# Peptides against a protein of PDB entry 7PB4: the designs that were tried, part 360

Target 1, 105 residues: chain A of PDB entry 7PB4
Amino acid sequence: KMLNIKEYKEKLLSTLGEFLEDHFPLPDRSVKKKKKNIQESSVNLITLHEMLEILINRLFDVPHDPYVKISDSFWPPYVELLLRNGIALRHPEDPTRIRLEAFHQ
Target 2, 218 residues: chain B of PDB entry 7PB4
Amino acid sequence: DALQMAVGYFEKGPIKASQNKDKTLEKHLKTVENVAWKNGLASEEIDILLNIALSGKFGNAVNTRILKCMIPATVISEDSVVKAVSWLCVGKCSGSTKVLFYRWLVAMFDFIDRKEQINLLYGFFFASLQDDALCPYVCHLLYLLTKKENVKPFRVRKLLDLQAKMGMQPHLQALLSLYKFFAPALISVSLPVRKKIYFKNSENLWKTALLAVKQRNR

## One batch from the design tools (peptide; made by RFdiffusion4, then SolubleMPNN)

Design b2_p30_8_s2 (from b2_p30_8, 16 letters changed)
Fold by OpenDDE base, seed 5:
Structure b2_p30_8_s2 (fold): chain B 105 residues (1-105), chain C 218 residues (1-218), chain A 30 residues (1-30)
Amino acid sequence: as target 1 above (105 residues)
Amino acid sequence: as target 2 above (218 residues)
Amino acid sequence: MPVYSQEDQETLRLLVEELVILEAELKKLE
């Protein structure tokens, strides 16, 4: 049973990765460099895949405080996307923190 | 047209080759302002420009001017508002821009097409009550958004704590009265019966524009 | 800002839900 679940998880992760690359890509880095006057917030944006990994890990590693602090690396459209679709929830008292929805509960 | 070029400029950013970047920026900003106040902006244009105003892409002065001209021709998309709020969390906009945004949000509330997604952000707005500069406008917004399901014991405690700290403010009293209406068992303290609910008139900045929008949509 | 289709958004949700459920199951087995 455990082996089957692990195999399925691997397949799912692969599918998710491909899906995210195709349908939810980050804006091209090239566009950021050409815009000189944008205070080059040298902030490297993370992929939606990486964001989800962080949120999932936090949910299971610290179930009593499953919230992740929003950083500059979190692309705002991704944050909006997750909140709008009920995938993530904002902390009721701290606007800088979000959590993944506990779909397993 | 001139508006499309202006919006495109803000979206794509300044083209490096322009020798007079400031003059070009001012030209496009004036174009947006003129159209917005005269005719209002399409929902798509607001979607683009609102996010730009809060992204920190431009300076505070420019962001302020953009935000002031976020006047709809017909409606504002709730998605645009949600995206805007997400930018507030990133912290790339100034405090003054945040205040202006909440004022704008209250003023334009009736023009937002849907409220479902905005209601999901209730907790975020509530947390912003702790900011003294935002508090009056956030109270007004929460007054418009609050449902029975939002009235929780911990929020009641927070409101009472704020009242203890700030005193009996009219905007806070209005929100507390609404909370008591929805959940009287959670508020044991006698609230003065206020005959009139008073909020700061956030719409004053856009009063003439809002009247024009209403007239066009009749 | 990017415009995402409703279908893609729903698919995203479903994939994440499944992943969370799987993680929970794995944790129970450990």
Scores: peptide ipSAE 0.636, ipTM 0.399, DockQ to the pose 0.293
Fold by OpenDDE base, seed 3:
Structure b2_p30_8_s2 (fold): chain B 105 residues (1-105), chain C 218 residues (1-218), chain A 30 residues (1-30)
Amino acid sequence: as target 1 above (105 residues)
Amino acid sequence: as target 2 above (218 residues)
Amino acid sequence: MPVYSQEDQETLRLLVEELVILEAELKKLE
């Protein structure tokens, strides 16, 4: 039973990965808005897949504090997407922290 | 069963019942209260009763009691909430009922199955900020709902105007801080750094009930 | 901001939900 669940999980992850790449890709790096002087801290944005992995891991690794701090690597549209669809929840006291919805509870 | 009979009574019962003096009404109300607090209510039952509580079909006392027992067994349908909000527009419920509804909505927010349609009501909720009695609870609700797309210059101006009028209220500060997070360019004023976001009555009337619901659904 | 279809958003939610449920089940079996 455990093996079957693991296999299914792997399949699901693969499906999710492909789905995210097709429908929720990051914007092309090419929009170099030439803003002149400010240190182009090329903020490396993470994929939605990576973001979800972080959130899922936190949910299960630290169930009593499942919140993740929103970093500059979090693309704002992804954050909004997750919050809007009830996939993630904002911390009631800290707007910079979000958690994954505990769908298993 | 007794609950079905009670719900049926409220659905089909006398129009414009103003007082709790009806023994039958009291009996059915107690039935709903007992089940709600012990086990929670099904989404369908909440759908019916929530709308009744806000429709003005019964008196304020009855509506208040019904609303206080809108405790879900599992989930609340977003549609029920949307319908409830529509009743707020009609204005047949008392101010106290409106306050209670917003408190309820905040308290039960995590139990609402979807948020898409509720998010579309953002403008309506935002407009209610001008009501002094509602403002603390609406700020809390908006804090939960606000997306970057909702943070518009005109809303920022309205919030700042409210701040000028009411002072720096903790609930307003919380919302402004969130707005600044999403759109720092729109808020040029320095906001005091608060260690804790504070909303009035965060420990809501349903705290014990909600704990019970969470325990049952584990 | 990109415009995502409602269908895609719903699918995303369902996939994540299922994944979380599976993770929880696996944890119970460990």
Scores: peptide ipSAE 0.640, ipTM 0.532, DockQ to the pose 0.313
Fold by OpenDDE base, seed 2:
Structure b2_p30_8_s2 (fold): chain B 105 residues (1-105), chain C 218 residues (1-218), chain A 30 residues (1-30)
Amino acid sequence: as target 1 above (105 residues)
Amino acid sequence: as target 2 above (218 residues)
Amino acid sequence: MPVYSQEDQETLRLLVEELVILEAELKKLE
C-alpha cells in the first residue's frame, strides 16, 4: 500500500512538473533587455514547482509553523497566483510569510 | 489474436506512416469494441486502454469510443482507476471525456477489485464538485465512497455553499443526507426526508453490458 | 503579468490538493 502511494505520488509530481513547465513557465530572461535602468539584481527566480515543493515540505516538516518567508527568489506573479486560487494563505500578522493550504485537514 | 493486435496498436501507436492510418485505427477500434461488448475485457487490457483514453494520445472521438468500451470481463484493477484519475488532473482530455469517465467510474464501481486507494482520492473528487458539468456524477461517486471519517466540517460548509449557489439539486441533497447520517451534529439544517435517492442514470450507457458481466460472474 | 487561463489555475489547485493529501497519507503510514 505504501509503495503504491509513493509510486503514485512520484507520477503525480512528474505530471505536475510537466504541467507547470507548459502552462506556468518563468518569464524569459530576454524581456529584461529593454529597460536599462532596472538594476540587474541577478535574483535567481525559482520555478513554481520549486516554490510548491518548499511550501509542501514546510507544511509537513513544521506543522506548528508552516509558514515560509517570501524571498526575492519568489516571482511575485506566482505568489499572487497561489494566494488568489486558495492554494496558499498569508500569515495574519506578517504579510511576508505564506503557507500552503492544509487540504488534508 | 485480433484483440492483442488492437491493444498493441493503441499502446505503441501507429508505427508506419501509411496512407491508411485512419482505416487501421478504425479496424482496431472496432475490434476492441466488439470484444468488449461481447465478452468484456481483461483487467490488463482495461489498464492499458483506459490510460490511453485519458492520456490525450489520440483525438477526443477515439478516446470517447475507447472509454465507452471499458467493460470488464470480471474485475477492474483499482490501480488502473488511480492512474486514470491522475490523467484527469493533467487536463489533456476534454470536458466531455471527464464527464464520461465519472459516469463510467460510477457504473463500474462494483467491479473495481479494491477501494482503498480510491478512497484516498476522496478530496480530489470532492474538489471537482465545483465543476457544474461534473457535479451530478461526482456527487454520486462521493455517495458511494463516503465514510464517516470523510465527513469533515469544512466539507459540510462547502456542500452547503454549493447548495446555496446551485439550489436544491437532488444529487447534492442525496450527498448531504448521507453526511447528516454520519455526522448529524455538523448539519443543523433540516433536510427533506427523501425516501428515494435520485442520481442521474449514469449506468444507462452500460446497462446491457453490466447485466452480462454479472451473469458471467455468477 | 502573465494571463493564466481559469482552467489551468483550477488544474493547478487540484494537483496541489492531491499532492498534499497523498503526503499526509504517507506520513500516517510512516
Scores: peptide ipSAE 0.641, ipTM 0.432, DockQ to the pose 0.402
Fold by OpenDDE base, seed 4:
Structure b2_p30_8_s2 (fold): chain B 105 residues (1-105), chain C 218 residues (1-218), chain A 30 residues (1-30)
Amino acid sequence: as target 1 above (105 residues)
Amino acid sequence: as target 2 above (218 residues)
Amino acid sequence: MPVYSQEDQETLRLLVEELVILEAELKKLE
C-alpha cells in the first residue's frame, strides 16, 4: 500500500509540475524593460510549484506553526491565487504569513 | 560576452534547427564549464543553469555537465536551490542527476546565502532518505539542516526503520545521533558515541574549485 | 496580472488537495 501511494504521489507530483508549467508559468523575465533608475531588485521569483512545496512541507513539518512568511520571491499573483482558491490561508494577525489549507484534517 | 551567450542559449533553447545543434551545445557547455571552474559563476547564472539542469530540458549527459559546473563565484541564491528542489519533485531528471544534485547541495551548502526556505524543505529531503542512492547524501544534508523542531517521533521511527533495513550506516548514525541530541526522549536506543561523524565526501568533485572560491572570497 | 481560467484554478485546488491528502496518508503509514 505504501509503495502504491508513493508511486501515485510521484505521478501526481509530475502531473502537478507539468500542469503548473503549462498553466501557471512565471512571467518571462525577458521583459527587462530597461527603464533606467529604479534598481528593480532582481528578486528571483520562485515557481508556483516551489511555493506549494514550501507550504506543504511547512504544514507537515511544523504543524503547530504551519505559516510561511511571504518573501519577495513569492510572486504576488501566486499568493493571491492560492488565497482566493482556498489553497492557502493568511495568518489572522500577520498578513505577511500564509499557510497551506489542511485538507487532510 | 561568451558566457552570457552560453547561458542565453541554455535558457532560451536552440533557436534554429541548425544542423550543428550538438556542436553549438558543446561550445556553449564548454564555455560555461571553463568560466565556472576558473572564476565561478554569478548567482544569476547559477540560478538559470541550475534550473535548466534539473528541468529535463536537456539530456542527462548535458544536465550532469551543467550541474558539475555549478560553482559559485561568491554565493548561491537560496531561491535557486528551492527552484532546483522543485524540479526534483517533477521527476524529469535522472536518478544520477538527483544524486549529483544532493552531492552538490552538500558541497555548496556554505555558499548558499540563506537557509530559511531550504529548511522548510526538510520534509522533502527527509522523504528522500528512502532512496538508497540518495540516503548517504541526504543524511549529510539533513545533518546540516536539522533543528530541534524537525525532530519528530515519526521521523525517528523512519530512521530507526531505515537502520533496521540497511544496518548502522555511518551517515545514518550521524543523523540519529543528532536527533538524539535534540530529542533524547524520542530515541530510547543506545547509540554508540561516535567521536567522528563520517559522511561520504560529497565535495570531492568540487574540491579544487571550492578551494579556489574560498581563496577568492578571503 | 495574468488571468487564470476558473477551470485551471479548480484543477489546481484539486491537485493540491489530493497531494496533501496523500502526504498525510504516507505520514500515517510512516
Scores: peptide ipSAE 0.639, ipTM 0.390, DockQ to the pose 0.295

Design b2_p30_8_s3 (from b2_p30_8, 16 letters changed)
Fold by OpenDDE base, seed 2:
Structure b2_p30_8_s3 (fold): chain B 105 residues (1-105), chain C 218 residues (1-218), chain A 30 residues (1-30)
Amino acid sequence: as target 1 above (105 residues)
Amino acid sequence: as target 2 above (218 residues)
Amino acid sequence: MPVYSEEDKQTLRLMVEELVILTAEEKELE
């Protein structure tokens, strides 16, 4: 049973990765070239896949405080995507922290 | 302009019993097709032409061609879609036109300005699942529309009954998966993760046109 | 902001939930 779950999870992760790359890609750095004055925020944006992994891991690793602080590496459109679609929730007292919605019992 | 004249022709109908009715119709139809595929149609033009295509005013061949060129320049009005669905209830369009409409509705879904009224039609769309020809496209549409409030026990039962009847169809499984997401207590069946997209994008007759619309709206 | 399709958003929700469920099951078996 454990082996089956692991295999299935790996398959899902692979599928999710491909799906996210195709449908939820990060903006191409090339678009930043035209507007001169915006400080090349040297901030490395993480993929939506990486963001979800962080959120899921936090949910299970620290169940009593499952919230992740929104860093500059979090692309704002991804944050809004997760929040608006009920995938993530903001901390009630700290809007800079988000958690994955608990779908598991 | 030529487009206004063409739309006006379809709206008002042929004025004169001229022997050249068919040539005139073809001319106007080609005008609409050309503009729609090149630039898209304004929401008002889609409103008029979409209703005409589903009203039974013209023959099936003409209706099909009109419906195929219902490509927006920017947005489609929700009201136009609601009106179109109302024509489906009247039953003056062919089965093939109904199928094409659902395909169109799925393809153009993201270009519809609002979804509130369309969401109210959820029950109507769900009832259309019983039509074998419509079922794949209705499942796709419902996949787009389904919210937690739509997932009711009686609908779950109907979906499971359909699955028992027609087998494990990908489109039906996709919808069931979504139902399980919103109401896990209602569906005990384990649904396999599919590597493949739930719905074949290859069936989108408007793929090239939709890309153009998205580019114009950027 | 990018405009995401409703289909993609629905699919995203499904995949994330399934991943959470599988992760929970995995943790329970450890």
Scores: peptide ipSAE 0.657, ipTM 0.875, DockQ to the pose 0.375; fails the geometry check
Fold by OpenDDE base, seed 5:
Structure b2_p30_8_s3 (fold): chain B 105 residues (1-105), chain C 218 residues (1-218), chain A 30 residues (1-30)
Amino acid sequence: as target 1 above (105 residues)
Amino acid sequence: as target 2 above (218 residues)
Amino acid sequence: MPVYSEEDKQTLRLMVEELVILTAEEKELE
């Protein structure tokens, strides 16, 4: 049973990775960053896949405080995407922290 | 301009016109088609032509051609879609036109400016699941529209009944997965989520046109 | 900001949910 779950999870992760690359890619660095976003140009943005991994890991590693601080590496459109679609929740007292929605509850 | 003249012809033109018998009709159709595929149509033009395509004013061949070129330059008005659906209720369009409309609606879904009124038509769309020809496209549409408030026990029962009748079709599986997401207590079956299995993009008649629209709107 | 399709957003939600559920099940079996 455990082996089956792990195998299925790995398949899902692979599928998700491909899906995210195709449909939710990071913006190309070559896109003429308007002067105002110069600060974003120096920050290494993480993929949506990496962001989700961080959120999922935090949810299970620290279930009593499942919130992740939004870093500069978090592309704002991804944060908005997750929040607007009910995939993530903002911390009620700290808007700089988000958690993954616990769908299994 | 030529497009305005063409749209005007369809708006005010003869009832039950035949494509094969009217050179003027063909000229105007070609004008609309050319502009639609090259540049897209304005929301107002889509409003007029979409209504015409579903009203039964012209023959099925003409309606089909009009509907196939309902490609937006920017956006489609939700009101246009609501009016179009109202014509489906009147039943003056052919079955093939209905199928094409649902395909169009799915393909153009993201270009519709608002979804609030369309969402109110959820029950109507859901009822169309019983039509075998419409079912795959209706499932896809419902996959796009479904919210938690739409997931009701009676609809779950209907979907399960449909599954029992038709088997576990990919499009039905996708919709059931979404229903399970919103109401896990209503659906006990585990359904794998794989986008590639649910809805085939190969049947999208507007793929090239939609890419062009997206590029223009960037 | 990028405009994502409704289909992709729905699919993303479903995939993430499934991943969370599977992760939970895995942990329960550990």
Scores: peptide ipSAE 0.658, ipTM 0.875, DockQ to the pose 0.388
Fold by OpenDDE base, seed 1:
Structure b2_p30_8_s3 (fold): chain B 105 residues (1-105), chain C 218 residues (1-218), chain A 30 residues (1-30)
Amino acid sequence: as target 1 above (105 residues)
Amino acid sequence: as target 2 above (218 residues)
Amino acid sequence: MPVYSEEDKQTLRLMVEELVILTAEEKELE
């Protein structure tokens, strides 16, 4: 049973990765150039896949404090996407922290 | 301009024109088609023409051609969609036109300016699942519309009954998966996890046009 | 801000939920 779950999880992760690359890609650097004032923030943005992995890992690794601090590497549209669609929640007292919604509860 | 004249013709033109043999009708139809596929139509033009296509004012062939060119320049008014659905209730359009309308509605869903009134029509769309010809497209539409508040026990039963009748169809499976997500207590049956949730004929009749609309709206 | 399709957003919710469920099951078996 454990082997089957792991295998299935790996397949799902692969499928999710492909899906996110196709439908939720990071903005191309070239599009940033036309808006003059967006400081080329030298900050490397993480993919939505990486963001979700961080959130899921935190949920299970630290269940008593499942919140992740929003860093500069978090692309704001992804944060809003997760929050608006009920995938993530803001911390009630600290809006800079978010958690994954507990679908299993 | 030529488009205004064409739209005016359809709005004010002859009632029950069933044949495209009329040179004038064909000319105006071609004008609408050309502009729609090249640039898209304004929301007001779609409002007028969509109403005409579903009202039974013209024949099925003409209505089909009009509906196929309901491509927005930017947005579609929710009110236009609500009016269109009201015509479906009256039943003056053919079965093929109804199928095409649902295909169109799915294809153009993201270009509709608001969804509040469309969401209120959820029950009407759900009732159309019983039509075998509409079922795949209605499932797709419901997949787009479904919220937690829409997932009720009686609807779950109807979907499961439909699955029992038709087998495990991809479009039904997708909708059931979404229902299970919103209300896991209502669906005890383990749904096979598909690697990809896709609706058949996702390559809609408007694929090229939709790409162009998205490029214009960026 | 990017405009995402409603279909993609619904699919995202489903995939994330399934991943969370599988992760929970995996942790219970460890």
Scores: peptide ipSAE 0.660, ipTM 0.876, DockQ to the pose 0.367; fails the geometry check
Fold by OpenDDE base, seed 3:
Structure b2_p30_8_s3 (fold): chain B 105 residues (1-105), chain C 218 residues (1-218), chain A 30 residues (1-30)
Amino acid sequence: as target 1 above (105 residues)
Amino acid sequence: as target 2 above (218 residues)
Amino acid sequence: MPVYSEEDKQTLRLMVEELVILTAEEKELE
């Protein structure tokens, strides 16, 4: 049973990775040059995959405080995406912290 | 302008006196097609032409051509879609036109300005799952529309029955997965993770047009 | 800001949920 779960999880992670690359890519650094208002944040943005990994890990590693602080590496559109679609929740007292929505009982 | 004249022609109907009705119709169709594919149509133009395409005012060939060029410049009015669905209920359009409409609705879904009224039509769309020709596209549409409140036991049963009849179809599996997400207690079946996206967008008749619309809306 | 399709958003939700469920099951078996 454990082996089956691991194998299935690996398959899902692979599928998710491909899906995120295709449908939720980071903005090309080259496109930043033309729109004046995008602050060239010198900060390396993480992928949505990496962001989700952080959120999932926090949910299980620290279940009593499953919130992650929004860093400068978090692309704002990804944060909004997760929040607006009920995938993540904002901390009620600290708007700079988000958690993954608990889908499991 | 030429587009306004063309839209007016379809709205008001052919002027009785034209001996060359077919040539005039073709001219106006080409005008609409050209503008739609190059620039898209205004929401008002789509409102008029979409209703015409589904009303049975013209022949199936004309209706099909009109429907294929229902490409928005920016947005599609939800009211236009609701009216279009009402025409489906009247049944004056062909089966092929219905299929094309659902394909169009799925393809243009993100360009519809609001979804509240469309969501109220959930039951109507769900009932259309029984039509084998519509089923793949209806599943896709429902996949876009489904909320937790739509996932009812009787609908789950109907989907499972449909699955028993048709087998595990990708489009049905996608919808069932979404149902399981919203109501895990209602669906005990494990749904396999598919490598390929549940819905083949490769067959989207409007792929090139949609790219252009997205570019205009950026 | 990018505009994401409803299809992609629904798919994302499903995949994330499944991943969470699988992770939970894995942790319970450890």
Scores: peptide ipSAE 0.660, ipTM 0.876, DockQ to the pose 0.384

